# Ledger of designs, part 38: peptides against a protein of PDB entry 3EFO

Target 1, 262 residues: chain A of PDB entry 3EFO
Amino acid sequence: SQLADLYKSCETDALINFFAKSAFKAVLHQPLKVIREILVNQTAHMLACYRKNCASPSAASQLILPDSMKVLPVYMNCLLKNCVLLSRPEISTDERAYQRQLVMTMGVADSQLFFYPQLLPIHTLDVKSTMLPAAVRCSESRLSEEGIFLLANGLHMFLWLGVSSPPELIQGIFNVPSFAHINTDMTLLPEVGNPYSQQLRMIMGIIQQKRPYSMKLTIVKQREQPEMVFRQFLVEDKGLYGGSSYVDFLCCVHKEICQLLN

## One batch from the design tools (peptide)

Design b1_p19_1_s4 (made by RFdiffusion4, then SolubleMPNN; from b1_p19_1, 8 letters changed)
Fold by OpenDDE base, seed 3:
Structure b1_p19_1_s4 (fold): chain B 262 residues (1-262), chain A 19 residues (1-19)
Amino acid sequence: as target 1 above (262 residues)
Amino acid sequence: SVEDELAKETEEIGSKLPV
């Protein structure tokens, strides 16, 4: 059907960019609560229409999404949890205003990365490979106490270190004997010069070169206070300030769709 | 990929959501 073809032509990244800019524009004139409600309603309406007109009747009670929008809910949830739409005490008005303005000018690729960060398992690096490690889901469940992860969203870069991260890697990256010796106040990695250090720096360089903004590096140790900031970028998880997990959001959307169709 | 995994999870969760 024509409608089915329309849904197939939709790109999630473009939709999120559109919704983000629309919502962020509305921030100046409407309460945040209303904006969030509108976004949820728009999402539900769009997906309800698909279920009604394009999905099998036998699946009427199930959350069925077109292939092109199967990842839309997770990104929508990320948008809803953004500090511009969901204020957090630790985020100043100026910072929210700044992020709002940035997103208003972002292209599709930039906004996609901004709302759903790239999380790379650095501890799995093959120093002989030119390929980047495969990204993992932005959830605490994908972190490992034995791992080292690099997170980037186009504005911020974090190097997260598990409490049991390999000492040899710590030495390779920081030139210190152990996890406890890492100085988290540093914003630059030392020039250690070994293959692992060089590979990590190369990866960081590649990530940076693809982005229009310079990302400041923040070193984060697991179970230290700065990790709380890092965890806010694990966008699939439940937020501290009222943001739902990805799974909870799916349930919410499903309920809303059911209400629209019944 | 992450997106592929997310898509699959969406399908799996969607199929198990209560009526």
Scores: peptide ipSAE 0.606, ipTM 0.934, DockQ to the pose 0.802; fails the geometry check
Fold by OpenDDE base, seed 2:
Structure b1_p19_1_s4 (fold): chain B 262 residues (1-262), chain A 19 residues (1-19)
Amino acid sequence: as target 1 above (262 residues)
Amino acid sequence: SVEDELAKETEEIGSKLPV
């Protein structure tokens, strides 16, 4: 059917870009609470329509999404948890304005990365490989105290270090003896010159390629206060300011869909 | 990929969600 074809042609990245720009424009003249509600409702309506008109017959309890939108809830949740849409006084007006303006100019690829960062386990790097390590899901559950991770969202780049990061990697990256010696005030990695350092710098370069903005590097130590900022980029987890985890949001969407279909 | 994994989890969770 024409409707089925429409859903097949819709892609999450394009939808999120559209919804983000629409919502961020609306911030200027609508309450944030209303905007968030509209986004959830639009998502639910879209998916309810699919369930009703396009999905194969199945149990009512099943959440059935088109292939092209199976990750829509994840990204929508990320959008809802963005600082621009949060009604928290802790978030400065300047920060909201800044991010709003940035997103308003983002293409589909840029907004995709912005809302769901790339998280790379760089402690698994093969210095002999030209391939980037496989990205992992943006959740604390994917981090390890023994690991070192690079997170990038097109605007920010974080190098997260577990408290038990391998000393040899610390030495390789920072040219210091241990985790405790790492200076987190640095915005640039030292040019240590060993293969691991070179590989990491190459990866960072690749990530930076074709991005419209130069990403600022922030070095983050696990369990230090600045880690809280980093954790906000673990977008699948529960947000600091009351945002839902991915799973919780999915449940929310499901309930809304069921309500629309009953 | 991450997206594939997310899609898979969406399906898995969706199949278990209560009405």
Scores: peptide ipSAE 0.605, ipTM 0.931, DockQ to the pose 0.885; fails the geometry check
Fold by OpenDDE base, seed 5:
Structure b1_p19_1_s4 (fold): chain B 262 residues (1-262), chain A 19 residues (1-19)
Amino acid sequence: as target 1 above (262 residues)
Amino acid sequence: SVEDELAKETEEIGSKLPV
């Protein structure tokens, strides 16, 4: 009963913050491969313990997680795919060191957003509504060629534009006639002054609120080379450098849990 | 919410994962 209560009280955001800081501290004295293995093992052990001691009787082949930890795997996968923990030569030591230092000082809310960005379909904005658009899953599958999306992780902000983005929205945001005319070298949106532009700026402001760092804006056009950088923030998808998709990671965790329970 | 959706998907996927 106490163990069950413990799992019920576990918050994924707090756990990820703890695991991230622990792992990033370990980078100083342990190989990255070992750190990643430890994280996977810890995840599997926690979930195996729950399955064994807290979950209702069910088929052993089923992955069963407590309600409070059902999103732990996706966040853990995001942590594992972070540049700090990746052993890839393409990742500079400076970038790794920089992000490591940042995360070591992040609170629970900051680290959660950092590892799993907020992705907003701003093409659905109702200028008459004061509500933020509902965030969508950080996956390419949730993007639309006809859509415009704002992504933020507390450090970076991206405005992604589909190749078929509505011209009226493009004009409303950028004051240009078409997608082709958008200058992606811009780091600031023009002050067009129409309701849609104002609403978008308000949303960006809200996202920036209570964040310790000023997020640099990057404008990204679909199918252009810089989009590859943006896609790295679609954390549920397969990583560019061999990181697992969310589904693949679930399979991995499930396999490890089964091994522990047998 | 995204988290609610993720939670549901975890349950759905978990029920279908191979041994």
Scores: peptide ipSAE 0.589, ipTM 0.927, DockQ to the pose 0.843; fails the geometry check
Fold by OpenDDE base, seed 4:
Structure b1_p19_1_s4 (fold): chain B 262 residues (1-262), chain A 19 residues (1-19)
Amino acid sequence: as target 1 above (262 residues)
Amino acid sequence: SVEDELAKETEEIGSKLPV
């Protein structure tokens, strides 16, 4: 059907970009709660329409999404949890205003990265490889106390260090003997000069080169206070200030769809 | 990829979601 073809051709990244800009524009005239509700409703309506008119006969109780939109709920949840739409005490009004303005000018690729960060396990880097490490899902479940992870969303870059990070890597990156000696106030990695340090710097450079804005580096130690800020970028997890986990959001969307169809 | 994993999980969760 024509409608089915439309859904097939619809790209999630473009939709999220559109929804983000629409929502961020609406912030000027509508309460945040209302905006979030509208986004959820729009998502549910769109998916309900597909289920009703395009999906193959299946159990009515199942959440059926077009292939092109299987990741839409994830990104929509990320949008809903963004500090512009979900106020957080650690984020100033000025910062929210700044992010709002930035997103209003972002292209599709930039907004996608902004809402769903790239999380890279760098503790398993092969110094002989020229390939970037494969990104992992933005969830605490993918972190390891023994690991070191780089997170980037186009505006911020975090280097997260597990409490049990390998001393060899710590020394390789920071030129200090242990985790305790790492200075988290630094915004630049030292030029240690070993292959691991060089590779990490290269990776960071590649990430930065693809983005229009300069990302400030924040060093984060696990279990220290600044880690709380970092955890807010683990967008699949439940937020501290009312944001849903990915799974919970799927359930929410499903319920809304059922209400519309039922 | 992350997106592939997310898509699969969406399908898996969706198939198990109660009404």
Scores: peptide ipSAE 0.629, ipTM 0.939, DockQ to the pose 0.840; fails the geometry check

Design b1_p19_2 (made by RFdiffusion4)
Fold by OpenDDE base, seed 2:
Structure b1_p19_2 (fold): chain B 262 residues (1-262), chain A 19 residues (1-19)
Amino acid sequence: as target 1 above (262 residues)
Amino acid sequence: TEEIEEEFEEDLEEYNESN
């Protein structure tokens, strides 16, 4: 059917770009609560339509997504939890305005990275390899106290260090003897010159390539207060300002789909 | 990445198995 073909051709990254720009435009004319509700409703309607007209018969208790939209819920949840759409007084008006304007000019690739950051396990680097480490999902569950992770969303870059991160890696990256000696006020990695440091710098360079904005580096130590800022970029987790986890959002969308189909 | 997308597919399967 024509409808089935439409879902087959749909790309989530393009769709989320469209939804983001539409929502961020609406911020000028509609309450944030209404915008969030519209986004959820639109998502549910699209998925309900697929379930009704295109999907194979299955129980209503099943959440059935098109292959092309399997990651739509996670991106939509990220959009809903973006500071532009959150009704919290803690969020600066200037920050909202800035991010809104940025997203309004983003292409599909830029918005994809913006809403779902790249999280790389740096502690697993093979200094002999030119390949980037495989990205992991943006959740605290993927972090480890013995790990070092680089997070980037096209605007910000974070280097997160576990409290038990290997001293040899700390020495290699920062030229200090231990975790406690790392200065988190620095925004540039020192030129240590060893293979590991060079590899990390190369990776950071690759991530920065073809990005329209220069990403400032923030060093984050686990269990220090500034880690809270970093955790906001773990977009699959529950948001600091009341946003849902990915799993909670799946449940929410599924419930709404069921309501539409009943 | 494709690997992450596969994980999301697995999560969806797990979700559906629990319902």
Scores: peptide ipSAE 0.538, ipTM 0.918, DockQ to the pose 0.785
Fold by OpenDDE base, seed 5:
Structure b1_p19_2 (fold): chain B 262 residues (1-262), chain A 19 residues (1-19)
Amino acid sequence: as target 1 above (262 residues)
Amino acid sequence: TEEIEEEFEEDLEEYNESN
């Protein structure tokens, strides 16, 4: 089968692209609940097959993943939490249709970034370095009230500011004296011209480079209403509409694997 | 990133130690 061939030959990025497109195609003729169940089942079957036939013997209490698929559960959980697959009245038909069409045309690199965003702690920038800051995991636990973070998923770009962000950085980025003075209705950063501002703009440019879509910038202040939208991109956390955290999903997959092997 | 992947590996190890 196509799935069997993919399991043997592909890594997680290719797998998630395949699963996403397969699931999103199925939306046209299958109930969403069934699609989600199939995705979990396929994940569990694939991992159970590995454990049974490829892995060294281990206790049933152990979750054993192939080296090439260590992050498969992460991406699969992100896929399951995507608005296209959620059966919630709060999600408009238009939004569902829009994202479905986008993903159906994405390459492997595009879908990887889309399902698991890049989250950069830009408050740690060394203005003397041309290197991008190391990305952190997409969870609220990695944010700090004193930090400033840039998030991008290939479609959206967010600049998140903690309530206690350094005033000197706020001045450097926005040319305003304090957090309270930042206008979140802006979609562009001002041309301040200092080294920090220039470096941030450079980073944003690098992120935008080679992406098929122009990412709109949204400035987000911690504890303001737009932060709720931003938090939906912290994909390892529990979703707003009942999606599981990464850890909860691991437990779910593990239970299903055990059921298949017993 | 590779660093993030290493963190996920550590999380998996922690998960397995807890079971």
Scores: peptide ipSAE 0.523, ipTM 0.914, DockQ to the pose 0.791
Fold by OpenDDE base, seed 3:
Structure b1_p19_2 (fold): chain B 262 residues (1-262), chain A 19 residues (1-19)
Amino acid sequence: as target 1 above (262 residues)
Amino acid sequence: TEEIEEEFEEDLEEYNESN
């Protein structure tokens, strides 16, 4: 059907870009709560329409998504939890205005990365390979106390260090003997010059390529106070200020779809 | 990435299996 073809042609990254810009424009005229409700309703309506008109018959208890929108709920949840739409006490009005303006100018690729960061397990690097490590889901569940992870969203870059990070990697990256010796006030990695350091620097360079803004590096130690900022970028996790986890949001969307179809 | 997308598909399958 024509409608089925339409869904096949839809791309989640384009949709989320559209929804983000629409919502961020609405911030000037409508309460944040209303905007969030509209976004959820729009998502539910879109998916309900698919379920009704395009999907094969199935039980109402089943959440059926078109192939082109399998990750739409993920991105929508990220949008809903963004500081522009979900106020946080630590975020100033100026910062919110700044982020709003940035997103309003972002292309599809930029907004995709902005709302769902790239999280790379750096501790798995093969210095003999030119391939980037496979990204993992943006959740604390994917972190490891023994691991080192690089997170980037196009605006910020974080190097997260587990409390049990391998000393050899710490020395390779920072030229210090242990986790405790790492200075988190630095914004640049030292020029250590070993293959691992060079590979990491290469990866950081690749991530930075074609991005409109230079990402400042923040080094974060697990269990230190600054880690709380880093955790805000683990977008699939439950938010501190009322944002749902990804799984909880799936349930929420499913509930709304059922309400529309019953 | 494709791998992450596959994980989300698996999550959806698990969700549906539980309902």
Scores: peptide ipSAE 0.554, ipTM 0.923, DockQ to the pose 0.783
Fold by OpenDDE base, seed 4:
Structure b1_p19_2 (fold): chain B 262 residues (1-262), chain A 19 residues (1-19)
Amino acid sequence: as target 1 above (262 residues)
Amino acid sequence: TEEIEEEFEEDLEEYNESN
């Protein structure tokens, strides 16, 4: 059907860009709670329409998504948990205003990265390879105390270090003997000059490429207070200030769809 | 990435299996 074809042609990244800009515009005129409710409602309506008119018959207990929208829920959840829509006390009004303005001008690719960060396991780097390590899901469950991860969302870059991160890598990156010696006040990596350091710098450069804004590097040590800021970028996890986990959001959307179809 | 997208697809399958 024509409608089925339409859903097949829909791209999640474009939809999220649209929803984000719409929502962020609405912030000036509507309460945040209402905006979030509207976003969920709109998502549910789209998916309910698909379920009713396009999807193969299935039990109501099944969440049926178009192939082109398999990742729509995760991105929508990320949007809903953004500091512009989900105000957090640690985020200043100015910062929220700044992010709002930035997103209003973002293209599809930029907004995609902004809402769902790239999280790279740096500890797995092959110094002989020019390829980026495979990104992992933005969840604490994908972190390792023995790992080192680079997170980037187009505006911020974090280097997260597990408490048990390999000393050889720490020395390779920071030229210090241990985790305890890492200075997290640094915003630049030292030029150590070894292959691993150079590879990491190259990766950071690649990530920075084609991004309209320079990403400031924040070094984060696991279990230190600043890690809480980093954890806010693990967008699939449950937020501290009312944001749902990805799975919980799936349930929420599914419930809303069912309500619409009854 | 494609790999992550595949994981999300698997998550959906798992979700539906649980219902």
Scores: peptide ipSAE 0.548, ipTM 0.922, DockQ to the pose 0.776

Design b1_p19_2_s1 (made by RFdiffusion4, then SolubleMPNN; from b1_p19_2, 8 letters changed)
Fold by OpenDDE base, seed 4:
Structure b1_p19_2_s1 (fold): chain B 262 residues (1-262), chain A 19 residues (1-19)
Amino acid sequence: as target 1 above (262 residues)
Amino acid sequence: MDEIIEEIEELLEELNASR
């Protein structure tokens, strides 16, 4: 059917870009609560329409998503958890305004990364390989106390270090003997000059080159205060300030779809 | 739901791998 074809051609990334810009524009004139509700409703309506008109007959309680939009709830949840739409006193108005303005000008590719960051396991780097390490899911469950991870969303870059990060890697990156000696106030990595350091710097450079904005580097030690900020970018997890996990959000959307179909 | 979640997780893995 025509409608089925439409869903097949839908690009989730484009939809998220659209929803983000629409929502961020609305922030100036509508309460955040209303905006969030609208986004959820729109998501549910789109998916309910598919369920009703395009999906094969099945139990009403079964969650059925079009292939092209299966990850839409994930991205939508990321949008809903963004500081622009999830205002908290801990986030300055200036920061929200800044991010809002940036997103308003972002293309599809940039907004994709912005809402769902890239999280790279740096501790797995092979200095002999020119390949970037495979990104992992943006969840605390994918972190390791023994690991070092680089997170980038196009605006921010975080280097997260587990409390049990290998001393040899710490030495390689920071030229210090241990985790405790790492200075988290620095915004630039030292030029240590060893292959591992060079590889990491190269990776960071590649990530930066793909983005129109200069990303500030924040070094984060596990269990230190700045980690709280870092964790907010683990977008699949439950947010510290009321945002849901992607699973919880998916369940929420499913319930709303069911309500619409009943 | 479990099947869908699993499928979504697979898609997310693919998404991350494609970056």
Scores: peptide ipSAE 0.025, ipTM 0.642, DockQ to the pose 0.068; fails the geometry check
Fold by OpenDDE base, seed 2:
Structure b1_p19_2_s1 (fold): chain B 262 residues (1-262), chain A 19 residues (1-19)
Amino acid sequence: as target 1 above (262 residues)
Amino acid sequence: MDEIIEEIEELLEELNASR
């Protein structure tokens, strides 16, 4: 059917870009609560429509998503948890306004990275390789106390260090003897000059060059207070300010779809 | 639901790998 063809041609990245810009435009005229409700409802209706008109016969209780939109829920949840759509005192109005304006001008590729960051396991770097390490999912479950991770979303860059990060890597990156000696106030990595440091700097450079916005580097030590900010970018997890995990959100959307179909 | 979650996880991994 024509409708089925439409869903097949839809791209999640384009949809999330559209929803984001629409929502961020609406912030100027509507309460945040209403905007969030609209986004959830729109998502549920779109998927319910597919289930009703395009999906193969299946149990009513089964979640059926079009292939092109399988990851839509995770992106939508990321959008819903974005600071622009949250009224929390921990987030300055200036920061919210700034991010809003940036997203309003973002293309599809930029918004994709913005809502779902790239998380790289730096502790697994092969100094002989010129390729970026494979990104891991943005969840605490993918972090390790023994690991070092670089997170980037096009606007922010974080270097997260586990409490048990290898001393040799710490020495290689920061030229300090231990985790305790790492200065988290620095915004630039020192030029230590060893292959590992050079490789990390190269990776950071590649990530930065692909994006139109300059990303400030924030060093984050596990179990320190600033880690809370970093955790906000682990977008698959439960949000610090009431946002759901992507799994919980998916379940929520499924329930809404079922309600619409009943 | 578990099956769908697994599919989504696979897609996310593919997405990350393609970046």
Scores: peptide ipSAE 0.026, ipTM 0.674, DockQ to the pose 0.100
Fold by OpenDDE base, seed 5:
Structure b1_p19_2_s1 (fold): chain B 262 residues (1-262), chain A 19 residues (1-19)
Amino acid sequence: as target 1 above (262 residues)
Amino acid sequence: MDEIIEEIEELLEELNASR
């Protein structure tokens, strides 16, 4: 059917770009609560429509998503948790205005990375490989105290270090003997010159080259105060200033879909 | 739900790899 073909041709990243810009434009004239409700309803309606008209017959309680939109709820939750839509006093008006303006000018590729950052396990790097490590889900559950992770969202770049990061990697990256000796005030990695350092720098370069704006590097130690800022970019987790985890949001959407189909 | 989450995880990994 025409509808089935439409769902097959839909690109989630393009949809999120559209929804984000539409919502952020609406912020100027509509209450945030209304905007959030519309976004959730639109998500539920689109997925319910697919379930009703395009999916194979199955139990109403079963969540069935089109392949092209399986990650739509993930991105939608990220959009809903953006500071522009949260309406929290802890977030300054200037920050809201800034992020709003940024997204309004973003292309599809940029908004994709902005709403769902890339999180790379740097501690798993093979210095003999030219391939980037496979990204992990943006959740604290995917971090390891023994790991080192690079996070990038097109505007910010973070290098997160677990409290039990391997000393050899710390030495390789920072040229210091231990975790405690790492200076988090630095915004540039030292040029240590070993293969691991060079590969990390290469990866960072590749990520940066794909983006129009220079991403400032922030070094983050686990259990230190700046980690709180880093955790805000773990978008699948529960938000600091509100917003649900991805799992909770997915359950919510599923419930709404079921209600629409009953 | 768990099965769907696992499938989405794979898709997200693929998405991230394509960036």
Scores: peptide ipSAE 0.024, ipTM 0.648, DockQ to the pose 0.064; fails the geometry check
Fold by OpenDDE base, seed 1:
Structure b1_p19_2_s1 (fold): chain B 262 residues (1-262), chain A 19 residues (1-19)
Amino acid sequence: as target 1 above (262 residues)
Amino acid sequence: MDEIIEEIEELLEELNASR
């Protein structure tokens, strides 16, 4: 009962913040490989303990997670794929150091958004609504060639446009006649003044107001070279530098849990 | 596994809505 109560009181956001800061502190004194292994082991052990002591009897093949920690593997995978914990030569030392310092000072809310970005389907906006659109999972599978999406992680903001984005929306946002006319070198949206443009700007403003850092806006066209940078923020997908997809990671964790319980 | 993934999707949606 005590353990059950503990798991009920656990907040995944706080745990991820703790794990991130602990890991990022450890990088100064321990090999990255060891740190990654520790994080995976901690995740598996924590979840295995729940299954053993708190969960109802179930088939070994079933993944049983406490409600409070159901999304822990998602965030943990994002943490593991962060450049601070990767040793790839393509990642500069300066970038690694920069992100490390940023996370070390982040609160729970900031780290949550940082590790798992908010991805909003802008093309579904109701100009008469004051509510933000429902975010979608950060995966390419959730994008549409006909869609326009806004991604924010507290440091960066991306406006992604599908190749078949509606011309009327393009006109509404950029005041240009077509996808081909969009200038991706822009870091600010024009003030077109129509309801759709105003709504989008409002959304961007709301997102920005909640964060301590000014997010740089990057406009991304589907199938253009800069889209590769955007795809790195689709954290549930396989990482460019060897990180696993969320599905693969979840399977890995499940396997590890089963091994611990056998 | 599929059922769990669906549940996680719902949780993530709720999480995102609370931000």
Scores: peptide ipSAE 0.026, ipTM 0.655, DockQ to the pose 0.063; fails the geometry check

